# Peptides against a protein of PDB entry 5K2M: the designs that were tried, part 131

Target 1, 273 residues: chain A of PDB entry 5K2M
Amino acid sequence: MRIGITYTVLRREEMAIKERAGEFGEVVMLHEDDLLFPGNYDLDVVIIRNVSHFKALYTARLFESEGIPTVNSSRLIFEAGDKLFATLRLAGKVPVPEWKAALSEGGALRVPDSLGYPLVSKPVFGSWGRLLAKVNDRDSLEAVLEHRKWMKNPLYGIHYFQEFVEKPGRDIRSYVIGGEFVGAIYRYSNHWITNTARGGKAEPCSDPEVEELSVKAWEAFGEGALAIDIFESEKGLLVNEVNPNMEFKNAARVTGADMAGKLVEYAVEVAKT

## One batch from the design tools (peptide; made by RFdiffusion4, then SolubleMPNN)

Design b2_p21_1_s3
Fold by OpenDDE base, seed 1:
Structure b2_p21_1_s3 (fold): chain B 273 residues (1-273), chain A 21 residues (1-21)
Amino acid sequence: as target 1 above (273 residues)
Amino acid sequence: ALPELPDEKELDPELLKLAES
């Protein structure tokens, strides 16, 4: 077994994945600078750990074009890494926050007619709560839309909105790998964006409802390794988003779950299919 | 002590850019 690991930065996660992969076979670390295609890669599977969503997506697709399966697959990265595409998968299987998508400013201005206020404006791509806006009124909506108009990336012209979900000062991050629930944590924040790293604590989450919902959320995609963000709302648990390029350092430490091992085990299974 | 989530300021600005690209 020859296991590739693509990476941008050798983080704790990549080190743990490398270490565990070594138990199953030869490990080939592939920095982004080493990736040229077409190439002659002698690999049975590649674990995709590129930091960039798009670099991860293209890297996965490029290896797949060489007949080498990836974890995650380019399909999964594509569908799970876009908030709107992920919502489209999730909405058919699990409770999600109420949402609207608009493809123009004029369409976006009508979103409150359906969702009311407050709204959350999200880019379809991006991480760490960047460009999330709580939109409390029409003036704020107009401001967000005006600013988006001047952003260079055309994907900012895809307007994704959710209802504002009141959370109990925390959210849940769960991990499902190969359909197996691996663990979950609470992420505490005094801010409505729980992804804000400002002084947040992580605690283990042991809730059978979270476990069941997390597996169902994973089943909406049907493959790979996903981190799943869940809200505790007045309406019950809501699956907010998924991440196909999960960070798990904190979750692994807090829960004691062998997330790196589970990821490698799944990659080895994928290599054998 | 429960591990604190890394401050956004601790994130490498280049990694932040990469996460959007």
Scores: peptide ipSAE 0.008, ipTM 0.471, DockQ to the pose 0.372
Fold by OpenDDE base, seed 3:
Structure b2_p21_1_s3 (fold): chain B 273 residues (1-273), chain A 21 residues (1-21)
Amino acid sequence: as target 1 above (273 residues)
Amino acid sequence: ALPELPDEKELDPELLKLAES
């Protein structure tokens, strides 16, 4: 078996994936600079580890066009990596924060009539809590919408909003690979935006409700490897978003789960189908 | 002690740049 691994930067995750993949076959490391299409790639499967959502998406689709399966698939990256498309999958299967989408400024100005204040403005793409805005009132909403008009990417004209969820100074990140729950952590932060890039502490999360909800959230997509972000709210557990380009070094360290091994095992299964 | 998560200052500058693009 020949396993490709595409990457932008060799992180701890990519090193762990490479090491575990070597136990199953020949490993071919493919930096973004090595990727040209169409190409003559002799690979049974490709593990996609590009940092950019769009680079990951296009890389996956390009390999698939040559008959090489990818983990994750371009379909999964497309649907899970867009916050609105992910919400459309999740909302019919699991509890999610209340949300509204608008396709114009005039539509967006009516969102508070349904969601009230405070609300959260999100771009449909992006990571690490970038361009998230807590909108407390009409003046703040107008300011956010005005700034969006001057953003060059047309996707910023897709207005996605959620209710503001008050969290207990933490959120949950869980991991599901091939339908199997692998592990979960609490991420602590004093800021309303919780992410690993802003620092904080992590501890293991051993909650059967989190495990069950995480598997159900994965089943909304039905394939691949997903990190799942869950909020603890007064309404119970809410699935906020999913990530098809998971970082797991901290979660693996904290839980002791072999996340890299589970990802490789799943990729080997995909190669055999 | 709970394991510390890397903060923004501990992230690779290239990763930071990519996350901002």
Scores: peptide ipSAE 0.008, ipTM 0.481, DockQ to the pose 0.338
Fold by OpenDDE base, seed 5:
Structure b2_p21_1_s3 (fold): chain B 273 residues (1-273), chain A 21 residues (1-21)
Amino acid sequence: as target 1 above (273 residues)
Amino acid sequence: ALPELPDEKELDPELLKLAES
């Protein structure tokens, strides 16, 4: 068994994945600078750990073109890593926050007629709460839309909105790998954007409803390793988003779950299929 | 040499700290 690991930065996650992969076979670490295609890669599977969503997507697709399976697959990265495409999968299986998508400024200006205020503007791509805006009124909506016109990436012209969900000072992040629930954490923050990378406290989440909902959310995609962001709302649990490039160092530390081992075990399973 | 990091705008604060270490 030869296991590739693509990476941008050697984080605690990549170090743990490397260590665990060494128990199953030969490990080939592949920095982004080492990747040229077409290539002659002698690998049974590649674990994709590129930081950039797009670099991860293209790297996965390039290996797949050479007959080498990836974890995650390019399909999963594509569908789960886009907030709108992920919502389309999730909405058929699990409760999600109310959402609207508009393809023009004129369409976007009508979103409050359906969602009301406050609402949340999100880019369809990006991580760590970047370019999230709480839109409280018409003037704020117009300002966000005006700024989007000057942004160079055409994807900023895809207007994705959610209802604003009042959270109890925390959210939930769960992990599902190969259809198995691995663990979950609460992320505490006094800000409406909860993220542990921004100094939030993490605590274990042991809730059977979260476990069941997390597995159902994973089943909307049907493969791979996903982190799942869940809101506690007045309407009950809502699946906000999923992440195919999961960070798990805090969750592994807090829960004691062997997330790196589970990811490697799944990659070895994928290599054998 | 530390691998070239993506633009700071694409990194979280924890990744930035790792790059500086």
Scores: peptide ipSAE 0.010, ipTM 0.506, DockQ to the pose 0.049
Fold by OpenDDE base, seed 2:
Structure b2_p21_1_s3 (fold): chain B 273 residues (1-273), chain A 21 residues (1-21)
Amino acid sequence: as target 1 above (273 residues)
Amino acid sequence: ALPELPDEKELDPELLKLAES
């Protein structure tokens, strides 16, 4: 078996994936600079670890066009990596924060009529709470919308909003790979945007409700490896978003779960199908 | 301690440099 691993930066995750993949076959590391299509890639499966959502998406689709399956698939990356498309999948299967999408400023200005204030403005793409805005009032909404007009990427013209969820100073990140729950962590933050990258503490989360909800959230997509962000709300657990290009270093460290091994095992299964 | 890099769906080139350090 020949396992490709595409990457932008050789992180701890990619190193762990490489190491574990070596137990199953020959490993071919493919930096973004090594990727040229069409190519003659002799690979049974490719694990997609490109940092950019769009690069990951296109890389997956390009390998698939050559008959090489990918983990994650381009379909999964596309649907899970877009916050709005992910919400569309999730909303039919699991509790999600109340949301609205608008395709114009005029539409966006009516969102508070449905969601009220405070609400959260999100770009449909991007990571790490970039361009997340807590919108407390009309003036703030108008400011966010005005700024979006001057953003170069047309996707910023897709206005995605959620209700503001009061969180208990933390959120949950769970991991589901091939339909199997692998583990979960609490991510602590004093900011309404919880992210471990900003110096948040991570702790193991052992909650059967989180496990069940995480699997159901994964089933909304039905394939691949997903990190799942869950909020603890007054309404119960809410699935906020999913990530088809997950970091798991902290989760693996905190839980002791073999995230890299589980990802490789799943990729090997995909290669055999 | 290297700052834990974001689940960067879109890394700013500056953040990528931080990841490589």
Scores: peptide ipSAE 0.017, ipTM 0.543, DockQ to the pose 0.093; fails the geometry check

Design b2_p21_1_s4
Fold by OpenDDE base, seed 4:
Structure b2_p21_1_s4 (fold): chain B 273 residues (1-273), chain A 21 residues (1-21)
Amino acid sequence: as target 1 above (273 residues)
Amino acid sequence: SLPELPPEEELDPELLELYYS
């Protein structure tokens, strides 16, 4: 078994994945600078750990073009890594926050007619809670839309909105790999953005409803390794988003779950399929 | 006590740039 691991920066996760992968076979670390296609890669599977969503997506697709399966697949990265595309998958299977998408400013300005205020404006791509805006009124909406016009990336012109969900000072991040629930944590924050990158505290989450919902959310995609962000709301549990290029160092530390091992085990299974 | 999560200031700024690259 030859396991490739693509990476941009050797983080705690990549170190753990490398270490665990070494127990299953030969490990080939592939920094982004090492990647050139078409290539002659002798690998049975590649674990995609590029930091950039798009670099990860294209890397996965490029290896797939060489007949090498990836974890995650380019399909999964594409669908899960885009908040709107992920919502399209999730909404048919699990409870999600109410959402609207608009392709123009004129369309976006009508979103409050359906969802009301406050809204959450999200870019369709992004991490660490970046460029999330709580939009409390018309003036704020107009400001967000105006600013988006000046952003270079055309994807910022895709206007994705959710209802604002009141949370109990925390949210849930769960992990499902190959359809198996691996673990979950509560992320505590006094800020409405509870992402781990924003600081705060974490504790293990042991809730059968979270486990069931997490598996169902994963089943909306049907493959791979996903981190799943879940809100506790007055309406019950809501699946907010998923991440196909998960950070898990905090969750692994807090839960004691062997997330790196589970990821490698899944990659080995993919290689054998 | 709950385990601490790193503040945003402890994140490598390069990671943020790399994600959007």
Scores: peptide ipSAE 0.034, ipTM 0.604, DockQ to the pose 0.443
Fold by OpenDDE base, seed 1:
Structure b2_p21_1_s4 (fold): chain B 273 residues (1-273), chain A 21 residues (1-21)
Amino acid sequence: as target 1 above (273 residues)
Amino acid sequence: SLPELPPEEELDPELLELYYS
């Protein structure tokens, strides 16, 4: 078996994936600079580890066009990597924060009529809490919308809002690969944006409800490897978002779970299908 | 060898933008 691994930067995750993949077959590391299409690739499966969401998406689709399956698939990357598209999948299967989408400023101004204040404004793309805004009132909403109006990327014109969820100073990140729950962590933060990328402490999360909910969230997509962000709310557990290009270094360290191995095992299964 | 990305907690927003642009 020949396993490709595409990457932008060699991180701990990519190193771990490479190492584990070597136990299953021949590993072909493919830096973004190596990716030319059409490209005569002789691979049974490709693990997509490009940092950019869009580069990951296009890379996956390009390999698929040559008949090479990818983990994650371009379909999964597309649906899970967009916060709104992910919400559409999730909302049919699991509890999610109340949300609204608007396609214009005029529509966005009516969102509080349904959700009230405070709101969270999110871009449909991006990571690490970029451009997340807690919108406490009308003035703040107008400010966010005004700024979005002048942003160059047309995707900023897609207005996605959630209710503000009061969290207990932490959130949960779980990992589901091929439908199997692999592990979960608590991410602690004093800020309403709980992201380990901002210096949050991580601790193991051992909660059967988290495990069950995580698997159900994965089932909303039905394939691949996902990190799942879950909120602990007064209404119970809410699935906030998923990540089809998961970072797992901290989670693997904290939980001891072989996330890289599980990812490779799943990729091998995909290759055999 | 390509540099390893810094830990998430050390990621500069500008650096992140380079990878997501």
Scores: peptide ipSAE 0.009, ipTM 0.531, DockQ to the pose 0.193
Fold by OpenDDE base, seed 2:
Structure b2_p21_1_s4 (fold): chain B 273 residues (1-273), chain A 21 residues (1-21)
Amino acid sequence: as target 1 above (273 residues)
Amino acid sequence: SLPELPPEEELDPELLELYYS
């Protein structure tokens, strides 16, 4: 078994994956600078850990073009890493926040007619709560839309909105790998964007409903390793988004779950299929 | 007790830049 691991930066996750992969076979670390295609890669599977969403996507697709399966697959990275495309998958399987997509400013201005205020503007691509905006009124909506016009990436012209979900000062991040629930944590934050980077606290989440919902959310995609963000709302649990390029160091620490091992085990299974 | 989460490397401006590169 020869396991490739692509990476941009060696984080704690990549180090853990490398270590665990070594138990299953030969590990080939592949920095982005090492990636040239077409290539003659002698690998049974590649674990994709590029930081960039698009680099991860293209890296996966390039290996797949050479007959080497990837974890995650380019399909999964594409569909799960786009918030709108992820919503399209999720909405058919699990409860999600109410959402609207518009392809023009004129369309976007009509979103409140359906969702009301407050609503959340999200870029379809992005991480760490960047460019999330709570839109409380029309003036704020107009401002967000105006700013988007001047952003260089054309994907900012895809207007994705959700209802604003009141959260109980926390959200849930769960992890499902190969269809197996691996673990979940509560992430505490006083900000409406629950991001662990602002001195947040985490605790293990042991809730059968979260586990069931997480697996169902994963089944909407049907493969790979996903982090799943879940909101506790007045309407019950809502799956907000998924991440096909997950960080897990904090969750692994808090839960004690061997997320790196589970990821490697799944990659080995993929290699054998 | 709620363990404190270290700042996620996610908010490292360098990682942010890498994500959008």
Scores: peptide ipSAE 0.031, ipTM 0.639, DockQ to the pose 0.391
Fold by OpenDDE base, seed 3:
Structure b2_p21_1_s4 (fold): chain B 273 residues (1-273), chain A 21 residues (1-21)
Amino acid sequence: as target 1 above (273 residues)
Amino acid sequence: SLPELPPEEELDPELLELYYS
């Protein structure tokens, strides 16, 4: 078996994936600079680890066009990597924060009539809590919308809003690979944005409700490897978002779970189907 | 002691730039 691994930067995750993949066959490391299409790639499967969401999406689709399966698939990257498209999948299967989408400034100004204040403005793409805004009033909403007009990427004109969820100074990140729950952590922060990238502490999360909810959230997509972000709210557990290009070094360290091994095992399974 | 996560200040600015590229 020949396993490709696409990457932008060799992180702890990519090194762990490479090491585990070597136990199953020949490993071919493919930096973004090595990727030209159409190509003559002799690979049974490709693990996608490009840092850019869009580069990951197009890389996956390009390999698929040559008959090489990818983990994750371009379909999964597309649907899970967009917060609005992910919400559309999740909302039919699991509890999610209340949300609204608007396609114009005029539509966006009416969102508080339904959600009230405070609400959260999110771009449909992005990570590490970038461009998240807690909108407490009309003046703040107008300011966010005004700034969006001057952003160059047309995707910033897609207005996605959620209710503001009060969290107990933490959130949950879980991992599901090939439909199997692998592990979960609590991420602690004093800021309303509790992403591990912004610092804090992590603890293992051993909660059967989190495990069940995480598997159901994965089933909304039905394939691949996903990190799942869950809020603890007064309404119970809410699935906030999913990530099809997961970081797991901290979660693997805290839980002791072999996330890299599970990802490779799943890729080998995909190569055989 | 709980394992500490790197603060935002320790995030590689290159990774942030690469994500949005």
Scores: peptide ipSAE 0.033, ipTM 0.590, DockQ to the pose 0.439

Design b2_p21_2_s1 (from b2_p21_2, 9 letters changed)
Fold by OpenDDE base, seed 2:
Structure b2_p21_2_s1 (fold): chain B 273 residues (1-273), chain A 21 residues (1-21)
Amino acid sequence: as target 1 above (273 residues)
Amino acid sequence: MEEEAERKAEEIVREEEETIP
């Protein structure tokens, strides 16, 4: 068993994955500078840990083109890493926040006719709750749309909106790997955007409804390792988004779950299929 | 070292968000 691990920066997660992978076989650390394709990689599986969503996606697809399976697959990275594509998968299986997508400013200006106010404007890609806007009124909507025109990425022209969900000063992040629930945490924040990377307190979440919903959310994609963001709303639990390139250091610390080990175990299973 | 790695990761993601992929 030869296990590749692609990475951009050696974070705590990549160190933990490397350590655990060493128990299952030979580990080949592959920095982005080491990646050249087409190549003769003698690997049974590759764990994708590139920081960039797009580099992770392309790296996975490039290894798959060499006949080497990846965790996560390029399919999963593509579908789960885009907030709109993830919503399309999730909405068929689990409760999600009400949403609208528009492909023009003129379309986006009609979103309140269906969802009302307040809205959340989201980019379809991005991390750590950046470029999220709470849109309380028409003037705020017009301002967000005007600013999006000046953003130098065509994906900012994809207008994705959700209803604003009132949260109890926290959200839930769960982890499902290979269809197994591994653990969950509460993320506390005084802001409507919850993120542990921004200094939020994390606590263990032990809720059977969260576990069941997390597995169902994973089943919407049907493979890989996902972090799942869940809201506690007045209408019950809502799956907000998923992440195919999960950070888990805080969750592993808080829950004591061997998330790195579970990821490696799944990668070894994928390599044997 | 860990904080520096996290900072570098945040910089990479920010740059990707600010540019054409």
Scores: peptide ipSAE 0.320, ipTM 0.855, DockQ to the pose 0.891
Fold by OpenDDE base, seed 3:
Structure b2_p21_2_s1 (fold): chain B 273 residues (1-273), chain A 21 residues (1-21)
Amino acid sequence: as target 1 above (273 residues)
Amino acid sequence: MEEEAERKAEEIVREEEETIP
């Protein structure tokens, strides 16, 4: 068994994955500077740990073109890494926040006719709650749409909106790898955007409803390793987002779960199929 | 070392979101 690990920066996650992969076979660390295609890679599987969503997507697709399976696959990275495409998968299987998509400013201005106010404006790509706007009224909607006209990426012209979900000062992040629930955490924040990277408290989440919902959310995609963001709402649990480039250092620390080991075990399974 | 790696990763993701045309 020869296990490739692609990476941009050696974070705690990549170090843990490298260490655990060494127990299953020969480990080949591949920095982005080492990646040239087409190439003669002697690998049974590649674990994708590129920091960039797009570099991760292209790296996965390039290895797949040479007959080398990847964790995650380029299909999963593509579908899970886009908030709208992820919503399309999730909405058929699990409860999600009410959403609308518009392909023009004139379409976006009609979104409140269906969802009301307050709304959340989201880009279809992006991390850490960047470019999220709570839209309370018409004036705020017009301002967000005006600012989007000046954004250079054409993907900012894809208008994705959700209902605003009132949360109990926290959200849930769960982890599902190869269809197995690995663990979950509560992420505390005083801001409506919850994120543990900004110094939020993390605590273990041991809720059977979260476990069941997390597995169902993973089954909407049917492969790979996903982090799943869940809201506690007045309507019950809602799956907000999934992440195919999961960070797990805080969750592994808080839960004691061997997330790196579970990821490697799944990659070894994928190499054998 | 760990904090520097995290900072570099955050910078890369931010730059991608700001600069991808």
Scores: peptide ipSAE 0.325, ipTM 0.858, DockQ to the pose 0.707
Fold by OpenDDE base, seed 1:
Structure b2_p21_2_s1 (fold): chain B 273 residues (1-273), chain A 21 residues (1-21)
Amino acid sequence: as target 1 above (273 residues)
Amino acid sequence: MEEEAERKAEEIVREEEETIP
């Protein structure tokens, strides 16, 4: 068993994955600078830990082209790493926040006719709550749409909206790997955007409903390792988004779950199938 | 070291969101 690990920077997660992978097989650390294709890779599986979503996607696809399976697969990275594509998968299996997508400003201006106000405008890509806007009225919607015209990325022209979900000053992040629930945390924030990167408290979440919903959310994709963001709403639990390039250092610390080990165990399973 | 790696990762993701088509 030869386990590749691709990485951009050696974070706590990559260190933990490396350490645990060493218990299951021979570990080959592959920095982005080491990645040349086509290549002579003698690997049974590759764990994808590139920081860039696009580099992770392309790296996975390149290894798959050499007949080497990846965790996560390029398919999963593609579908789960886009908020709209992820919503399309999730909406078929689990409760999600009400959403609309529009492909033009004129389409976007009609979104409130269906969802009402307040809305949340989201980019289809991005992390840490960047470019999220709470849109309370028509004037705010027009302003957001006007600003989007000046953004130089074509993906900002994909208008994704959700209902605004009133949260109890927290959200839930769960982890499902290979269809197994590994753990969950509450993330506390005084702001409607919950982001752990800004010093939010994390606490263990032990809720059977969260566990069941998290597994069902993973089953919408049917493979890989996902972090799942869940909202506690007045209408119950809602799956907001998933992350195929999960950070887990805080969750592992808070829960005591061996997330790195579970990821490696799953990668070893994938290598055997 | 860990904080620097995290900062560098945040910079990479930010640059991606700013520049990637």
Scores: peptide ipSAE 0.303, ipTM 0.850, DockQ to the pose 0.796
Fold by OpenDDE base, seed 4:
Structure b2_p21_2_s1 (fold): chain B 273 residues (1-273), chain A 21 residues (1-21)
Amino acid sequence: as target 1 above (273 residues)
Amino acid sequence: MEEEAERKAEEIVREEEETIP
């Protein structure tokens, strides 16, 4: 068993994955600078840990083109890493926040006719709650749409909106790997954007409803390792988004779950299939 | 070391979000 690990920066997660992978086979660390395709990689599986979503996607697809399976697959990275494509998968399986997508400013201006205010404007890509806007009124909507025209990336012209969900000063991050629930945490924040990377407190979440919903959310994709973001709402639990390039250091620390080991175990299973 | 790796990762993702054509 030869396990590749692609990475941009050696974070705590990549160190933990490397350490655990060493117990299952030979580990080949592949920095982004080491990646050249087409190549002759003698690997049974590759764990994708590139920091960039797009580099992770392309790296996975490039290894798959050489017959080397990846965790996560390029399909999963593509579908789960885009908030709109993830919503399309999730909405047929689990409760999600009410959403609309528009492909023009004129379309986006009609979103409140269906969802009302307040809205959350989201880019379809992006990390750590960047470029999220709480849109309380028409003037704020017009301002967000005008600012999007000045953003160079054409993906900022994809207008994705959710209803604003009132949360109890926290949200839930769960982890499902290979269809197994591994653990969950509460993330506390006084801000409407909850993120532990921005100094939020994390605590263990032991809720059977969260476990069941997390597995169902994973089943919407049917493969890989996902972090799942769940809101506690007046309507019950809502799956907000998923992450196919999960950070887990805080969750592993708080829950004591062997998330790195579970990821490696799954990668070894993928290599044997 | 850990905090520097996290900062570098955040910088990479931010730069991507700002510069992806």
Scores: peptide ipSAE 0.333, ipTM 0.860, DockQ to the pose 0.760

